# Ledger of designs, part 308: peptides against a protein of PDB entry 9GMZ

Target 1, 343 residues: chain A of PDB entry 9GMZ
Amino acid sequence: TGFPLELLTRPATERLAYFENYTVAHPRLKEVYEILMRTIAEPAGASFIFVYGASGVGKTTLRLRVEQKLTELALPKLESDRARVPVVGIEAIAPESRYFNWKEYYTRALITLEEPLIDHKFDYGVRGISRDNFGKINVESKVVAPALRRALENALIHRHPDVFFVDEAQHFGKVASGYKLQDQLDCLKSLANMTGILHCLLGTYELLTFRNLSGQLSRRSVDIHFRRYCADSPEDVQAFKSVLLTFQQHLPLAETPNLVDHWEYFYERTLGCIGTLKDWLKRVLSDALDREATTITLKDLQKRALSVAQCQKMFKEIQEGERQLSETEADVQNLRSALGLGA

## One batch from the design tools (peptide; made by RFdiffusion4, then SolubleMPNN)

Design b2_p29_3_s1
Fold by OpenDDE base, seed 2:
Structure b2_p29_3_s1 (fold): chain B 343 residues (1-343), chain A 29 residues (1-29)
Amino acid sequence: as target 1 above (343 residues)
Amino acid sequence: SEAERIRELARRTSELAEEELERRLEELR
């Protein structure tokens, strides 16, 4: 089953939009999706879920897929409870200063939570928060961060989402000191506790720093490692080739390109990260459509590939994250052995 | 809208790909 053949007669914009909205199924995405959905359904007293993995592994795709599914599952309840929002997701912004901008975070969270389509009006109890004529939330500049926090707490309690997603959550860790990092974690913990809403933080391996700093968070958190595909694993190589095969079938071109024969080159320039692969193919598809090309060639791929230097940098960051996880696992095994517990 | 139609087409084809992946993974077990 490939792309709908009718797309070949459609404008380049429609062809590109199809590929952009297409989500390739792959084993790691499915595994993490199932774990995440199960954990959201049955958090077992957890207040946090940490989803960490390489940049470009597909965390945003995972989030969007879970958000869609949670929305679909909530539809019958939303008919009876018009105040409820099934899920809310935001992206954390990198701080411009040594401090995370909580005011901006709370503002964005409120704006995202209170979509104009929500008919049920809610009083935030904070002066300077209003809805415009289109139902969009407006926050006046005079509103201070503590007031915005209270407004968000009240909104989260009232809307009662099954989960609150924060993408690029490693940006909480971009603070000047470990003490400040602990304060950020305590702030998030307090928000989760006060609202009773499960928080899911998605990010890079920099999120592991959060895990290591708070032994208390570890007791109330579930960790999900979204792994890349590794070339040293025959199973992972097979999965990666399967993804390439699927993508070649879903590129809306007159002639199916042979991506699988170039799997090593694709692996070299993506490090087994499917999001990176999709973004690369999207760029190449856009170029091909602009030229009205019938297919994609190796030269077209090379033109839009990440540089070797970019791949080397990305690989170093991945190796450091994987090393930290391996050390933690080894430490656990050593602890178990020292306790006389079998491995 | 055309954009909604395309999103729906991509959604349907994505779901079919998930089902096919599941079938293939079950056959490999």
Scores: peptide ipSAE 0.176, ipTM 0.791, DockQ to the pose 0.610
Fold by OpenDDE base, seed 5:
Structure b2_p29_3_s1 (fold): chain B 343 residues (1-343), chain A 29 residues (1-29)
Amino acid sequence: as target 1 above (343 residues)
Amino acid sequence: SEAERIRELARRTSELAEEELERRLEELR
């Protein structure tokens, strides 16, 4: 089963929107989804979940699917507890300065927690935080970061989400010194501890450096590695081809393109990252729709592909991350062997 | 809205694709 055929008579904007909102199922996404859902349900004293993987592997897609599922599961309880928010998801912003903007972070988190659809208005006791006529939170410029933090702590306690997602969390690590990074970790740890809310940080392999700086966070964190598909694994190649097959069926074009025959080219330019693949196909679909084309060609794909130089850079970053994880696994094995425990 | 309709269509087809993937993975086991 492919896309709804009725889309062929619909405007280009709707056809593109369909593909944008379509989520391809694939083994790695399912695996990580199941682990993440289980960990959220049973955190076993963990305060943090770290989800790390290559840029474009599909972490944002994972987050959105989990947010959807947690919302669906919470619906029966939300009827009785109108103050509750089942899940909160924000994206960490890359600091323009060498310093992470905590004020902006707290503001965004508060705005997300206090979406207008929540009937129960909560007074945070902070001057300069108000709601507009549409119920949106307005934060005056005079409100300082410590006051916003207190407001966020109170909001998180009151709304009691099952998890607080922070996407692109590697941006916490972009501070100029190890001390500043530790301070940021301590701030996040304090927020999680004070609120009792489980935090899930999603990010690139740069998140590993952030994680490793706090031996105390490591004791209260669960790690989830969102792996890419590897061309040296026959099973991974088959999964990647299956994803291509599914995408070709869900491109709302009159003629189904043959993406599978070009799987090596798709792999070369995505490094086995399904998010990168989806973004590429989205660009190509947009171009095809603009031309009122019946299908997409290899030439259309080539026009919107990442350059070889971009892929080489991304691949180096992936290899470094995968190496660090492999070394950690080897260290565990070496420790076990040294302890007289079998491998 | 039409946008809501399209989002719902994409959601439903995504769920069907997940079920199909599960079936395929079970057949390979």
Scores: peptide ipSAE 0.269, ipTM 0.835, DockQ to the pose 0.619; fails the geometry check
Fold by OpenDDE base, seed 1:
Structure b2_p29_3_s1 (fold): chain B 343 residues (1-343), chain A 29 residues (1-29)
Amino acid sequence: as target 1 above (343 residues)
Amino acid sequence: SEAERIRELARRTSELAEEELERRLEELR
């Protein structure tokens, strides 16, 4: 099974769009998807789900697939409950200043929550929030953060999504002081408690620092580790080669490139992160289509590869995250031993 | 639209790839 051959007669824009919208299946994505779907269905009193892993491991792809599936499952119920939104997903913005912009966060959350063509008009109870003739939300600059929070709380209660996704959630941790980070965590906890909506935070290993600041969140959170593929595991190497084979078959080019024979080079420059691999191949495909090339060569790959310095930086960040998780496992064993529970 | 057709095409081929992965994983068990 490969790309539809009809794409070879289509414009470069359509070929690139096909590859952009194509999602490769791989074992780690499937595993995390199943855990996340089960946790959303049966949260068991949890208010938060934390999904953490390396940058470029595929967290955004996971979110989009879960959002799609939750929407599909909700369709029969949406016919009877026209006010309901099955899922809402936003990306946290990196603050330009040392402070997280809550006003911008609440505004984006409100806009995203109301983007679905919902015929049901909702009164937010806040002056300066309106809908245009196309149903889009407009928020006046004079509306203050506490008023936007109340509007979001009311909207979340009324729309009652099964989960609220926040992608790039490590950006909540980018504050100048640990005290302000705790206040942000308490603010999120309060929002989840007031609305009764399950929150899922997806982010890098920097999210662990944020997660560990609140002992109270630990009791009401589920942790999901989205692991990269490791070259020291034969099973992981086989999975990574299988992903390369699948991408090779889904590049809309006249001649199928041989990616699998270069698997070590792909691993070296992606660190086993499938999102990084897809982004790399997308850049190379775009260049090939611009040149009307029949295939992709090793030289084409090298032109768009991450530098060795970039890979070394990314690898250090991964090693630090994996180390923190390993220390946590050791701490659990030490705690069990100290409690007189067998290891 | 052409963009909607391409998105739907990519969605269908992605679903087929997931089914194939599941089959391969079952065969390896």
Scores: peptide ipSAE 0.176, ipTM 0.789, DockQ to the pose 0.572
Fold by OpenDDE base, seed 4:
Structure b2_p29_3_s1 (fold): chain B 343 residues (1-343), chain A 29 residues (1-29)
Amino acid sequence: as target 1 above (343 residues)
Amino acid sequence: SEAERIRELARRTSELAEEELERRLEELR
């Protein structure tokens, strides 16, 4: 089963939009999704979930799928509790300055939490935060970061989401000093504790730095490693080929391209990261649709591939992250052995 | 809207793919 054939008669914009909104199911995504959904349902006193993995592994896709599912599950309850928001998700932005902009973070969080469709007006307890006639939150420039924090705390308590997602959370770590990073983590911890809302931070392996800096966060956090597919694993190679097969069936083109025959090239230029693969195919599809092409070729793929230099850089970052995790796992095993608990 | 229709179409096809993956994973257990 592939894309709906009716798309072949639709405008290029609709065909592209279909593929953009299509999510390929794959074993690692499903595994992480199941763990994450279970952890959200039963946090067992955790205040944080860390989801870390390579750039382009599919963390944003995971977030969006979880947000969708949590929203669907909450729909029956939302009829009775009009104040509730089932889930809130934001993307952390890399600061232009050497310092994380908490004012911007709180503002974005408030804007995202307070969707226009929420009929129940809430007083944030802060002057300069209002809703326009369309229900959109407006934050006046005079509102300071501590006031925005209080507003967000009040909003989170009142709306009581099952989870607060922060995507690209490694951007919290882009501070000029390790001291400031600790302060940021303490701030996030305080927000989670004050609101009682579970926070899920999604990001690159740079999030491991956050885990290591706070022994207290470690005690109240669940870690989820979103692994890429590895070429040294036959099972992972088969999973990756299966993803290629699925994508080739869901490219809204008149002729199904043979992506699977080029799996090694796809692996070389994606490092086993499905998000990177999807983005690549999206670019190639866009080009094909612009040319009114019936299919895509290897030459079309090559035109939009990441450079070898980009892949080498990404691979080094992945290897460093995987190494750090392996060392941590080894340390746990060594600790268990030293404690007489066995391997 | 056309955009909503497409999103819904993509959602449905994605869900079907998830169900198929679930079945495949159950068969591997």
Scores: peptide ipSAE 0.225, ipTM 0.808, DockQ to the pose 0.508

Design b2_p29_3_s2
Fold by OpenDDE base, seed 4:
Structure b2_p29_3_s2 (fold): chain B 343 residues (1-343), chain A 29 residues (1-29)
Amino acid sequence: as target 1 above (343 residues)
Amino acid sequence: SEQERIAKLARETSEEAEKELERRLEELK
């Protein structure tokens, strides 16, 4: 099944919005989704979930799909428990300064947590946090980070989400000069422990540094590797081609473009990352719609492709992350063998 | 809004694709 044909008569903005909101189901996304959903349902004493993978692999898409599903599952209960928020998801912002801004993080978390028009006014116990006439949280500039933390702790306890998502969580690694990354991890751990709320950190392979630094976090964390598709795996190549086939069917154009025949070029410029692929196709679709084109061509694709230099840089970062994980797996196997446990 | 309608259609079509993927994954087991 392709896109709704009625879109061909709709404005370019609606056609683009369709494609933007469309999610291609693919094996790696489904696998990680299932693991994540099971872990959220049965955390087994875990306080953290780490989801790591290449930039553009689709972590944000995963988050959004899980948020949607958790919201849907909670709807029947939300009618009776008007204080509950089923899920909270934020994106950690790269600080303009060299230092992670905890004040901004807590503020964004509070705003996002209270975005649902929950009729139940919650007193955060902190002066300078209020709801406006539209129910939006306003945080006055005078409110300091420790007060915002207490407000967030209270809000998380009161709203009791099943999970708190932090996307682009590698930005926590941007520590101030003289601060230890460990202190930031301890802060996050304390927040999770004090609230009893499961935290899911999604990010690049830079999140592996967080895993390695805190042996205590590792005991209470679940790790999920969101892998890219690898060209050396026939199964992964087939999955990647199937994604291209699905995308070509869901581009709201009069003539279905042949993307599959160019799969090697798509792989070269996405490194098997489906998010990168989607973003590329979105740019190309936007150009096609602006020209009122009936289809997209290889030339249209080439115009919006990442440069070879960008791909080479991204690939080095991926290889380093994959190497670190492979070494960790080997270490586990070596430990098992040394313990007399079968590898 | 029309944007919300289109976003809904996109979600519905995505869910259909997920079901189809689930079916395919079950056939591979």
Scores: peptide ipSAE 0.021, ipTM 0.472, DockQ to the pose 0.482
Fold by OpenDDE base, seed 1:
Structure b2_p29_3_s2 (fold): chain B 343 residues (1-343), chain A 29 residues (1-29)
Amino acid sequence: as target 1 above (343 residues)
Amino acid sequence: SEQERIAKLARETSEEAEKELERRLEELK
């Protein structure tokens, strides 16, 4: 079954919104979802979960689906505990300066944590944090980062989410010096320890730098690798073709485009990353709807494709990340051998 | 089959997307 045919009589804005909100299920997404849900339910003393993979692999989609599911599962408990928030998720912002803005991070986390209309007033214990007439949190510019941290710690303890998500977490690593990165990791570790809240950091392979810098984080962290589909695996190629077939059926156009016959071109320009594929098709769909077109053509796809140079850059970043993971596996084997533990 | 499971999940996510669109349209009225 494809998209609802009634969408063909609807405005372009509604047709585009349907496709934006649509999520294609695929094997890697399901696998990582099941691992992440189990780890959140039974963290076994872990304070951190690291979810790493290529840019555009679908990490944000994974986060949103987990947030939705955790909210659904918490609904019966929220009736009795009106102070509880089941999950909180934020996106880390790339710093405009060489330094991560902790004040902005704490402010955004507080706003997101308190945005659910919880009828219960919470005293943050910090002057300059107020709610407007609509219940929205306002933080005055005079409030300093240490005070915002204390407010966030108190709010996290009071609301007690099952997990705190930070998307694009590689932006913590974009600090000019390695020493400042360690201080940032110690700050995050301290926040997790003081609140007792499980933190899940989602990011690119640059997130592996966090794992290597803190031997203490490695003991209290679970790693989840969100892999892309690889063209050298027949099973991965079949899964990728199945995703194309599903997208083909869910594009709200009068004539179903043939995406599957062009699977090699789609693979070349997405590197097996489903998020990159969805974003590409969204741009092409938007153009088609603006022209009142009945279908999309190969020329329409080519107009919105990533350039070969962009794909080559992304592929180098993926290869470096996959290499680092392979070296880590080899290092574990070498360590076992050196310890006299058989392979 | 794994394909049938994907197809089921795709339907569920399509239905969720439709309901979310309907909700957003009702909020705009």
Scores: peptide ipSAE 0.037, ipTM 0.586, DockQ to the pose 0.092
Fold by OpenDDE base, seed 2:
Structure b2_p29_3_s2 (fold): chain B 343 residues (1-343), chain A 29 residues (1-29)
Amino acid sequence: as target 1 above (343 residues)
Amino acid sequence: SEQERIAKLARETSEEAEKELERRLEELK
C-alpha cells in the first residue's frame, strides 16, 4: 500500500508531515528493534545498553519506535499506576567546552521525565525546582548539579521507567581527557545503580571509546550494533532497494518517482544509511512540493545530495568503526578457539 | 488537530509496512 491518495489534495505542509512521520520498515531496523525490546524486557542484570552505528543509520528512529511501543504496552498499567512513566528519552548535547555540562543534562532529563500531563505530583525535595500552573518543571539557576542529580535519582525511582534513553551519547566522549571520560562513565554507572533504571546509550561508533575504556561497564552492558547496508552483500543490496521502493510508494506526489533505478546513486550518497536516505528524500520532497512538481527527477535529487567530500568523510568514520568492531569479533573468535570452544 | 491526524495516518501506514516485512521475513524461513 502506498501513501493515502487524499494527501494529493492536502497542503504541502501536510504532505511533508506525512513523509516525516512515516517510518520505513527494513530488516536491520527490525532486527535491532527486536534485540533492544528483548533486552529491555529481560536485562538480566545489565545496567547499560549501547546501541552504536553510523551517523544517519536510523538510531533516532529506533529510539522513537521503542518509546512508542513501550508506551503502548504500559497503557494498561498506567491507568492503575499514575506515577509511572514507561520510558524517558533525551538527546545529549555536544559540550561547548572541554567539560560536559551535567547541570544541563540533569535539568533536561528532569524536564523530559516530568511531562505536564502526569497527574501524580512528586516532591523532589530540592529548593528551586518548581512546577508551573501547567505542570511544567522550572529549575532555577541557583540549583547546583549535585542537587539536580538527587532530584533526577528520586524522580527516576518514583517514575520507574523501563529504560532511560540517551541519544547522541557520543557527546559524553567529547571531553578533554580519557580520565574525565572515565569519570563521566562512572557518573552514569552510579546513576543507573542508584536508581535501578536501565540506561540505553545510542550513538555513533565514537561510543566504542566507552567500550574500550571501561572493562567494568562491559560486564553490565549489552552491545547492539546497528549496521548499515553493505553494497558487497547481495541481501543488503536487495534490502536497500526494497527500502527505496517503499519510499517511492510513500512520497505523496502525483507521479510515483522511480527511485529504484537510481539505487547505486542513492547508495553512493547515503552509504547504506536509511536515516540519511530519508533526510535526503525529505529535502527533495520539500523542494518538489514548493514547486508544485508532480514528481521527483534525478536533477532534483542531485541538488540536495550530500557532496562527495561529505560522503568520503562519513565513510572514513564508518570504516574506522567497522574495523574496530571487526577486530573485537576476531579477538572473541581467537579467545573461543584458544578455549577449545570452536569458532 | 490536522497534525495529529497526519501523524496517525503515517503511523498506521508504517505499521502496515512492518507487518508486511514480518510476513516476508517469515516466508523466507
Scores: peptide ipSAE 0.201, ipTM 0.808, DockQ to the pose 0.499
Fold by OpenDDE base, seed 5:
Structure b2_p29_3_s2 (fold): chain B 343 residues (1-343), chain A 29 residues (1-29)
Amino acid sequence: as target 1 above (343 residues)
Amino acid sequence: SEQERIAKLARETSEEAEKELERRLEELK
């Protein structure tokens, strides 16, 4: 089944919006989704989930799908518990300065937590936090980070989400010193412990640095590796081609483009990352719709492709992350062998 | 809104694709 044919008579904005909201099903996304959903349902004393993988692998898509599913599952209970929010998801912002802005983080978290506005009457007990006439949280500039933290702790306890998502969480690690990185981890750990709320950090392979810094966090964390598709695996190549086939069917154009025949070029410029592929196709679709084109050509693809230099940089970052994980797996095998346990 | 309608359509087609993927993966076992 392809896109709804009625879209061909709709404005370009609507056609683009369809493709933006469309999520391609693929084996790696499904696998990670299932693991994440099980872990959220049964955290077994874990306070953290780390979801790491290449930039553009599809972590944000994963988060949004889990948020949707958790919301759907909670709907029957939300009728009786009007204070509850089933899930909270925010994106961590890259600090403009060498320091992570906790004040901004807490403010954004509070605003996002109150967006459902199920219970409009909750008082956070902090002066300078108010609601407007629409129930939107307003934080005065005078409110300091420790007060915002207390407000967020109280809000998380009151709203009791099943999980708190932080996307692009590698930005917590962009601190100029190892000591400051530990402080960030301790801050997050304290927030999770004080609220009893499971935290899920999604990010690049830079999140592996967080796992290595605290042996105590590693004992209370679940790691989920969101892998890219690898060209050296016949199964992964078939999955990648299947994704291309699905995307070509869901591009709201009059003539179905042949993406599958160009699979090697798509792989070269995405490194097997489906999010990167979707973003690329979105840009190309936007251009095609602006020109009222009936299809997408190779020239259209080339115009919006990542440069070879960008791909080489991304590939080096991926290789370093994959190497670190492979070394960890080898260390486990070596330990088992040394213990006289079969590999 | 029309945006909500389109978002709904995209979700429905995405869910259909997920079910089809599940079916295909089960057939390969």
Scores: peptide ipSAE 0.220, ipTM 0.815, DockQ to the pose 0.519

